# Designs tried in a protein design run: peptides against a protein of PDB entry 3EFO. Part 89

Target 1, 262 residues: chain A of PDB entry 3EFO
Amino acid sequence: SQLADLYKSCETDALINFFAKSAFKAVLHQPLKVIREILVNQTAHMLACYRKNCASPSAASQLILPDSMKVLPVYMNCLLKNCVLLSRPEISTDERAYQRQLVMTMGVADSQLFFYPQLLPIHTLDVKSTMLPAAVRCSESRLSEEGIFLLANGLHMFLWLGVSSPPELIQGIFNVPSFAHINTDMTLLPEVGNPYSQQLRMIMGIIQQKRPYSMKLTIVKQREQPEMVFRQFLVEDKGLYGGSSYVDFLCCVHKEICQLLN

## One batch from the design tools (peptide; made by RFdiffusion4, then SolubleMPNN)

Design b2_p9_8_s2 (from b2_p9_8, 5 letters changed)
Fold by OpenDDE base, seed 5:
Structure b2_p9_8_s2 (fold): chain B 262 residues (1-262), chain A 9 residues (1-9)
Amino acid sequence: as target 1 above (262 residues)
Amino acid sequence: SYHLIDIPP
């Protein structure tokens, strides 16, 4: 069918870019609540239409996502959780204005990374491999106290250290004997020169090369104050300022789809 | 093809 073909041709990254720019333009003329509702409604309508016209019947308790829109909900939730669309007094006007302008000028690839960061488990690196580690879902549930993770969203880069990070890795990256000795005020990794350090630097370089902006590096220790900022980039979790988790958003979308179809 | 996600009550 024509509809089926349409859904097959959809590109989530392009859709998110479009929705983001449309929404961020609309904030100048419409209430944030209305904009958020429109985004959710549009998401639900697209998925409801697919369920009705393109998908095979399934259990009412199951959300159906076409392959082309597999990650649409998660990115949509990230968009909805962006400070530009949040109605919280804790968010400054300047921050909203800044991020709005940034996104308005972003290409498809940039906005994709901006809304959903890369989170890389660098503690699992094999220095003998040239392959980049596979990104994990941006959720605290994917972190480990024994792990070291690199997060990048095209604007910021974070190196997160678990409280039980392996001393050998700490030594390899920072040339210090323990977690406690890591200086979080550093914005550059030391030139330690060992294979692990070089590989990490290579990965950071690759990530940076793909982005138009120079990403500032922030070193974050688990359970220290700066981790709170880092956690805001774990976009699948609940937001500090009222944003839903991905799971909660899926439930919300599913409910709305059911309402549209029943 | 499509993906199915179980939604808890």
Scores: peptide ipSAE 0.495, ipTM 0.943, DockQ to the pose 0.923
Fold by OpenDDE base, seed 1:
Structure b2_p9_8_s2 (fold): chain B 262 residues (1-262), chain A 9 residues (1-9)
Amino acid sequence: as target 1 above (262 residues)
Amino acid sequence: SYHLIDIPP
């Protein structure tokens, strides 16, 4: 059908870019609550239309996502949880204005990375391989106390270290004997020169490549105070300022779809 | 193609 073809041609990254810019423009003229409701409604309507006109019958307890929109809900939730669309007093007007301006000028690729960061398991690196590690979902559930992860969203870069991260990797990256000796005030990794260090630097370089902004590195130790900032970028989890987890958002969207179709 | 996600009650 014509509708089916339309959904097949749809690209989530382009949609999110559009929705983000539209919403951020609307902030100037409409209440935030209304904007958030519109975004949720638009998401639900698109998916309801697909379910009604394009998808095969399925159980009422199942959410149906076309392949082209497989990750639309997670990105939409990220957009909804962005500080520009939140009314929390903890978020300064300056921060909202700054992020609004940034997104308004972002291309599709930039906004995609901005809303959903790359999270790479650095502890799994094979020094003999030239391939980048596969990114994991941005959730605490994907972290490991024994692991080391690199997170980047085009603006910020974090190196997160689990409390039980391997001493040999710590030595390889920081040239210190233990986790306790890592200086988190550093914004640059030391030039250790071993294969692991070199590979990590290469990965960081690749991530930084072709990005419009230089990402400052923040080293984060698990269970230390600065980890709270890092966790804000685990966008699939519940937000610090009242945003829903991805799972909760899916439930919300599904409920609204059911209401539209029944 | 499409994806099915089980939604908790």
Scores: peptide ipSAE 0.482, ipTM 0.941, DockQ to the pose 0.915
Fold by OpenDDE base, seed 4:
Structure b2_p9_8_s2 (fold): chain B 262 residues (1-262), chain A 9 residues (1-9)
Amino acid sequence: as target 1 above (262 residues)
Amino acid sequence: SYHLIDIPP
């Protein structure tokens, strides 16, 4: 059917780009609450339409996502949790304006990365490989106290160190003997010169070269105060300023779909 | 194809 074909051709990244720009434009003349409701409503309507017209019957307790929209909810939740759409006094007007303007000029690839960061397990690097490590989901549940992770969203880059990060990796990256010796005030990795360091630098370079903006590197130690900033980019988790977790958002969307269809 | 997600109560 024509409708089925439409869903097959749907590109979530393009949709999110569209929704983001539409929402961020609307911020100038509509209340944030209304904008958020519209976004959720649009998401629910699209998925309800699919459930009604394209999908095979399924249990009411199951959310049905077409393959093309498999990650639509998670990206939509990320959009909803963006500071531009959050009505929180803790977020400065300047920050809102800045991010709004950035997104308004972003292409599809840029906005995709912006809303859902790349989280790379650096501790799994193969120094002999030219491939980037496979990204993991942006959630605390995917972190490891023994791990080292690089997060990038096109604007910020974080190197997160677990409290039990391997000393050999710490030595390889920072040329210090232990986690405690890492200086988190630095914004550049030292020129250690070993293969692991070079590989990490190469990865960082590749990530940077693909983005239009220079990303400042922030080194973050687990359980230290600055980690809270990093955690804000774990977008599948519950937001600091009232945003829902991905799981909670799925429940919300499902509920609204059911309301639309029943 | 599509994906089914069990929604907790």
Scores: peptide ipSAE 0.487, ipTM 0.942, DockQ to the pose 0.914
Fold by OpenDDE base, seed 3:
Structure b2_p9_8_s2 (fold): chain B 262 residues (1-262), chain A 9 residues (1-9)
Amino acid sequence: as target 1 above (262 residues)
Amino acid sequence: SYHLIDIPP
């Protein structure tokens, strides 16, 4: 059917860019609560229409996502959790204005990365490989106390160190003997010169390529205060300021879809 | 094709 073909041709990244800009324009004239409701409703309506007209019948307890919209819900949740759409007193007006303006000028690729960061397991690097490590889902559940992870969203870059990170990797990256000796005030990695250090720097360079802004590096130790800032970018987890986890959002969307189809 | 996600009660 023509409708089925339409869903197959959908580009989620373009949709998210459109929804983000539309919502961020609307904040000037509409209450935040209304905007959030509209976004959820739009998501539910699109998926309800697909379930009704394009998908084979399935159990009521199952959410059906077309392949083209596999990641639509997670990105939509990230949009809903953005500070621009939250009315929490902890978020300054200046911060909202800043991020609003940034997104309003972002292309499709930029907004995709902005809303859902890349999280790379750096501790698994093969120094003989030129390929980037496979990104993991942005959730605390995917971190390891023994691991080292690089996170980037086009604006910020974080190097997260687990409390049990391998000393050999710490020495390779920072040229210090242990986790305790790492200085988190630095914004640049030292040029140690070993293969691991060089590969990490290369990866950071690749991530920085074709991004309109230079990403400042923040080094984060697990269980230290700055980790709280880092955790805000684990977008699939529950937000600090009332945003839902991805799992909770899926439940919410599913509920609305069921209501539309009943 | 499409994806099925089990929604917990």
Scores: peptide ipSAE 0.493, ipTM 0.942, DockQ to the pose 0.921

Design b2_p9_8_s3 (from b2_p9_8, 5 letters changed)
Fold by OpenDDE base, seed 3:
Structure b2_p9_8_s3 (fold): chain B 262 residues (1-262), chain A 9 residues (1-9)
Amino acid sequence: as target 1 above (262 residues)
Amino acid sequence: SHVLIDIPP
């Protein structure tokens, strides 16, 4: 059917870009609550239509996503959790204005990365490989105390170190003997010159490539105060300001779909 | 095709 073909041709990244810009324009004229409701409603309607007209029958307890939209909910949740759409006093007007303007000028690729960062397990690097490590889901559950992770969203870059990070990797990256000796005020990695350091720098370079903004590097130690900022980019988790986890959002969307169809 | 996600109660 024409409808089935439409869903097959959908580009989620383009949709998210459109929804983001539309919502961020609407904040000038509509209450934030209304905007959030519209976004959720639009998501539910699109998926309800698919379930009704395109999908094979499935259990009521299952959410059905077309392949083209398998990541639509997670990106939509990220959009909903953006500071521009949150009415929290802890978020300054300046910050909201800044991020609003940034997104309004972003292309499809930029907004995709902005809303859902890359999180790379650096501790698993093969120094002989030219490939980037496979990204993991942006959740604390994917971190490990023994791991080192690089996070980038096109604007910020974080190097997160677990409290039990391997001393040999710490030495390789920072040229210091232990976790405790790492200076988190540093915004540039030292040029240690070993293969691991070189590989990491190369990866950082690749990530920075073709991005419109220069990403500042922040070194983050697990369980230190700056980690709180880093955790806000773990977008699948519950937000600091009450935003839903991805799992909770899926439940919300599913509920609304069921209401539309029943 | 499509992806199925089990939604907890």
Scores: peptide ipSAE 0.464, ipTM 0.941, DockQ to the pose 0.926
Fold by OpenDDE base, seed 1:
Structure b2_p9_8_s3 (fold): chain B 262 residues (1-262), chain A 9 residues (1-9)
Amino acid sequence: as target 1 above (262 residues)
Amino acid sequence: SHVLIDIPP
């Protein structure tokens, strides 16, 4: 069907870019609550239409996502959780204005990375491979105390160290004997010169490549105070300022779809 | 062609 073809051709990253810019423009004229409701409504309507006209029958307890929109909900939730669309007093007007302007000028690729960061398990690096490690979902559940992870969203870069990170990797990256000796005030990795260090630097370079802004590196130790800032970028988790987890958002969307169709 | 997600009650 024509509708089926439309959904197949849909590009989620382009949609999110469009929704973000539309919403951020609307902030100037509409209440934030209304904007959020519109975004959820639009999401639900698109998916309801698919369920009604394109999808085969399935259990009522199952949410159906077209393949082209399989990640639409998670990105939409990230958009909804952005400071521009929140009215919490903890968020300054300047921060809202700054992020609004940033997104308004972002291309499709930039906005995609901005809303959903890349999280890479660095501790799994194969020094014999030139391939980047596969990204993991941006959730605390994907972290490990034994792991080292690199997170980037186009504006910020974090290197997260688990409390039980392998000493050999710590030494390889920082040239220090233990986790306790890592200086979290540094914004640059030392040039240790071993294959692991070089590969990590290469990965960081690749991530930085073709990005319009230079990402400042922040070293984060698990269970230290700065980790709280890092966790805000784990966008699938519950937000600090009242935003829903991805799972909760899926439930919300599903409920609204059911209401539209029943 | 599509993804199915089980939604908890």
Scores: peptide ipSAE 0.479, ipTM 0.944, DockQ to the pose 0.919
Fold by OpenDDE base, seed 5:
Structure b2_p9_8_s3 (fold): chain B 262 residues (1-262), chain A 9 residues (1-9)
Amino acid sequence: as target 1 above (262 residues)
Amino acid sequence: SHVLIDIPP
C-alpha cells in the first residue's frame, strides 16, 4: 500500500532533524507548550495512522512502531527534553539561544548524535581488537560502579569513572594509583603510552572524526558534583528539569495513540 | 516489519 511504502521509506534521523529545526524555528513565534504539544501530537498521529492502516492487529497494551521509526520516540523525547523547548527558569536564555542556533545549522548526522549521545563502555576494551565497543543505552541503569564509560554527543565528551572502577585501568589511563588520585580538572588524557591508553585515545579520535566541532573532554567521577552535568546526557532517564524518561514518554505516546484510535 | 513494545500498566 501507499501508506506502507511511505512508512518504510521514512528515516528517523531525517525526521528528527526536521522536527528539531521546525520546532526551534517555531520557538520564535509560538509558546513552548504549544510546540511540545504539536510534536507529541504529530508523533502520535503518525504512529496511530500506522497502527490503523499498516500494522497487524496487536494487543492494546503494546505500542507498535514501524521499523523505520523504531527509535523515533526516543529521539523525539530527547528533542522535547532539550533546553530550547523546556520552559524552566533554571535554563538560561543564553543556553537556549546557543543550542537553538547550533541545531538550526546541524545536518542529519549531527542532530542524531546531538540528541542521542554515544555511550561506550570503555572498561570492556580489548586492546588487541580493532572494533569499537558497542554503545549502550543512555541511561544510568546501564552504568556500572565498576565501569568506565565514554559519552559523546558531538559537542561534549565525558569520561565517566565509577567509584569502583578497576585500579589497573585507572593506572592505564591516568597513570595514578587510584580513583581518588584522578584529577578531574584535566581536559586531556596523559600520554601514558600503554596499549589501553592508546586504544582509548584512538577511540576518542574516531568519535571526534568528521565532527564539525572539537569536543572538550570532561573527566567525571561518580558521586562527585560534576556528575550531575554528565547525567543530563543520559537522555533516556528522567530529565533534571522535568523531562520524561524514555519509558514514561512511550507510555505517553501510547496513551495518546489509543485516544486517537478509540 | 514493526517493533512491539510492551507498555506497563
Scores: peptide ipSAE 0.474, ipTM 0.943, DockQ to the pose 0.910
Fold by OpenDDE base, seed 4:
Structure b2_p9_8_s3 (fold): chain B 262 residues (1-262), chain A 9 residues (1-9)
Amino acid sequence: as target 1 above (262 residues)
Amino acid sequence: SHVLIDIPP
């Protein structure tokens, strides 16, 4: 059917870009609560339509997502959790304005990365490979105390180090003997020169490539105060200033879909 | 194709 074809051709990243820009434009004229409700409603309607017209019958307890939109909910949740759409006094008007303006000018690829960061387990790097490590989901559950992760959203870059990060990797990256010796005030990695360091730098370069903004590097140690900033980019988790986890959002969307179809 | 996600009650 034409409808089925539409869903097959749908690109979530483009939709999110559209929804983001629409929502961020609407912020000037509509209450945030209304905007958020509209976004959730639109999401539910799209998915309800799919369930009704395109999907095979399934249990009411199951959420059905077309392949083209399998990540729509997570991105939508990320959008909803963006500071522009959050009515929290902790977020300055300047920050909201800044991010709003940024997103309004972002292309599809930029907004995709912006809303859902790339989180890379760099502790698994193969120094002989030019390929980026496979990204993991942006959740604390995907981190490991023994791991080192690089997070980038097109604007910021974080190097997160677990408390039990391998000393050899720490030495390789920072040329210091232990986790405790890492200086988190650094915004640049030292020029150590070993293969691992060079590979990491290369990866960082690749991530930075074709991005419109230079990403500042922040070194983050697990369980230190600055980690809180990093955790805000773990977008699948519950937000600090409100906003649901991805799982909770799925439940919310599912409930609304069911309501639409009942 | 589609993805099925079990939603807890």
Scores: peptide ipSAE 0.467, ipTM 0.942, DockQ to the pose 0.933

Design b2_p9_8_s4 (from b2_p9_8, 6 letters changed)
Fold by OpenDDE base, seed 3:
Structure b2_p9_8_s4 (fold): chain B 262 residues (1-262), chain A 9 residues (1-9)
Amino acid sequence: as target 1 above (262 residues)
Amino acid sequence: SYVAIDIPP
């Protein structure tokens, strides 16, 4: 059917870019609550239409997503959790204005990365490989105390270090003997010159390529205060300011779809 | 094709 073909050809990244810009334009003349409701409603309607007209019959307890939109909910949740769309006094007007303007000028690829960061397990690097490590889901559940992770969203870059990070990797990256010796005030990695350090720097370079903004590096130790900032980029988790986890959002969307279809 | 996600009650 034509409708089925439409869903097959759908580009979620383009949709998210459109929804983001539309919503961020709307904040100038509509209440934030209304904007959020519209976004959720639009998401539910699109998915409800698919379930009704394109999908095979399934259990009522299942949320059905076409392949082309399998990541639509997670990105939509990220959009909804953006500071521009949140009515929290803790978020300054300047911060909202800044992020709004940034997104309004972003292309499809930029906005995709902005809303859902890359989270790379650096501790698993093969120094002989030219391939980037496979990204993991942006959730605390994917971190490990023994791990080292690089997070990038096109604007910021974080190097997160677990409290039990391997000393050999710490030495390889920072040229210090232990986790405790790492200086988190630095914004640049030292040029240690070993294969691991070189590989990490290469990866960072690749991530920086073709990005319109230079990403500042922040080194974060697990369980230290700056980690709180880092955790805000774990977008699938519950937000600090009341935003839903991805799982909770899926439940919300499912509920609304069911209401539309029943 | 599509992805089915089980939603807990």
Scores: peptide ipSAE 0.478, ipTM 0.945, DockQ to the pose 0.937
Fold by OpenDDE base, seed 5:
Structure b2_p9_8_s4 (fold): chain B 262 residues (1-262), chain A 9 residues (1-9)
Amino acid sequence: as target 1 above (262 residues)
Amino acid sequence: SYVAIDIPP
């Protein structure tokens, strides 16, 4: 069908870029609440239309997403949780303005990474492998106290260390004997020279490659105050300033779709 | 093709 073909041709990354720029432009003329509602409604309408006209019959308890838009909700939630679209007083006007301007100039690939960061389990690195570690979902549930994770969103890069990170890896990365000895004020990893360190640096380089901005590295220790900043990039979790988790957003979208179809 | 996500009650 014509509609089915349309959905098949849709690219979520392009759509999110469009929605982001549209919304961020609208903030100059419309209330944030209205903008958020429009985004949710548009999402629901698109998915409702698909369910009605393109999808096979399914249980009412299931949210049906076309394959081309399978990640639309998660990205949309990330967009909705962006500081530009939040009315929380804790978010400075300057920060909103800054991020707004950034996104307005972002290409499709840039905005995709910006809204949904890469989160890589660095502790799983095989120094003999040329393969990058598979990214995990941006949620605290995917972190491990024994793990080390690299997060990047095109603007910032974080190296998160669990409180029980392997001393061997700590030594390999930082050339210090323990977690406690890691200096979180550093913005560059030391050139330790071992294969693990080299591989990590390589990965960081790959992530930085073709990004328009140089990502500053922030070392984050679990349970230390700066971790709070890091956690804001775990976009599938609840936001600090009232943003919904991905799961909650899915429920919200599903509810809206059901309302449209019933 | 589509993806079905179970929505908890």
Scores: peptide ipSAE 0.465, ipTM 0.943, DockQ to the pose 0.931
Fold by OpenDDE base, seed 1:
Structure b2_p9_8_s4 (fold): chain B 262 residues (1-262), chain A 9 residues (1-9)
Amino acid sequence: as target 1 above (262 residues)
Amino acid sequence: SYVAIDIPP
């Protein structure tokens, strides 16, 4: 709910699209280190300007974000953590090129979803409601062993199941008696036909609507090997390839703002 | 309007 409210109130989606395309263009003629520094500097400068000229006096220990830029830092961190801007041997040149080209052609809505996925608590569904559940922050801390979550970024869709997810929901979704019986090799949910299953399918359909690409579904069991791939989409957490958590990034930005103003 | 975030040391 809080996340949804932030996205509705912010005007950063267009900026992120711009910064992403600018950065991804710059990789052709600028060192990655320089590009990353520019992005951080731009973030800090914008926020410093606000603090200096628009914000009321506040404690030095506080980072002040205007309403229009509430989610700018999290988006910027996601951009900085994208494989296109990382120089890691684990990331192939082909993957960088692929994602670069994808983003270069994305509209504002597509890039927003791409950089910050939707993470929906499916286990909280009200079968009597047609409303989508409120998205939660993309962090492991928001997952629960008793929960079932759907993640989508416009290109991939994951259904994550906690080790202690309710058997009745598992039965409702997969028509199997237990967590252990779930086949993670399947890319489509069975048509069980109960209200819960139908609602989940509806939600998945809504998420898929107006997206330029068909999202392949991956079913992920907690604590199994494929969960590692899923966790890479929890963008507020520390990245596998050296990217910072959102909290760490906020600290970094705050430090730079203080340096600019003091 | 703005959001204030406490930054840990």
Scores: peptide ipSAE 0.440, ipTM 0.937, DockQ to the pose 0.672
Fold by OpenDDE base, seed 4:
Structure b2_p9_8_s4 (fold): chain B 262 residues (1-262), chain A 9 residues (1-9)
Amino acid sequence: as target 1 above (262 residues)
Amino acid sequence: SYVAIDIPP
């Protein structure tokens, strides 16, 4: 069917770009609450339509997502949790304006990365490989105290270090003997010169490649205060300013779909 | 094809 074909051809990254720009434009004329409701409603309607017309019969307790849109909810949640759409006094008008303008000019690839960062387990790097490590989901549950992770969203880059990160890796990256010796005030990695360091730098370079903005590097130690900033980019988790976790959002969407189909 | 996610009550 034409509808089935539409869903097959649908690309979430393009949709989220569209929704983001539409929503961010609407911010100028509509209340944030209304905008958020519209976004959720649109998401639910699309998925309800699919369930009704394209999907095989399934239990009411199941949320059905076409393959092409399997990540739509998570991206939509990320959009909803963006500071531009959050009505919180803690977020300055300038910050909202800044991010709004940024997104309004972003292409599909840029907005995708912006809303859902890359989180790379660099502690698993194979120095013999030039390939990027496989990204993990942006959730605290995917972090490990023994790990070192690089997060990038096209604007910011974070190097997160677990409290039990391997001393040998710390030495390799920072040329210091232990976690405690890492200076988190640095915005550049030292030129250590070993293969691991070189590979990490290469990875960082690849991530930076073809990005319109130079990403500032922030070194983050687990359990230190600056980690709070980093955790805000773990977009699948519950947001600091009232945003839902991905799981909670799925439940919300599912409920709305069910209501539409009743 | 599609993905089915079990939603808790």
Scores: peptide ipSAE 0.463, ipTM 0.942, DockQ to the pose 0.937

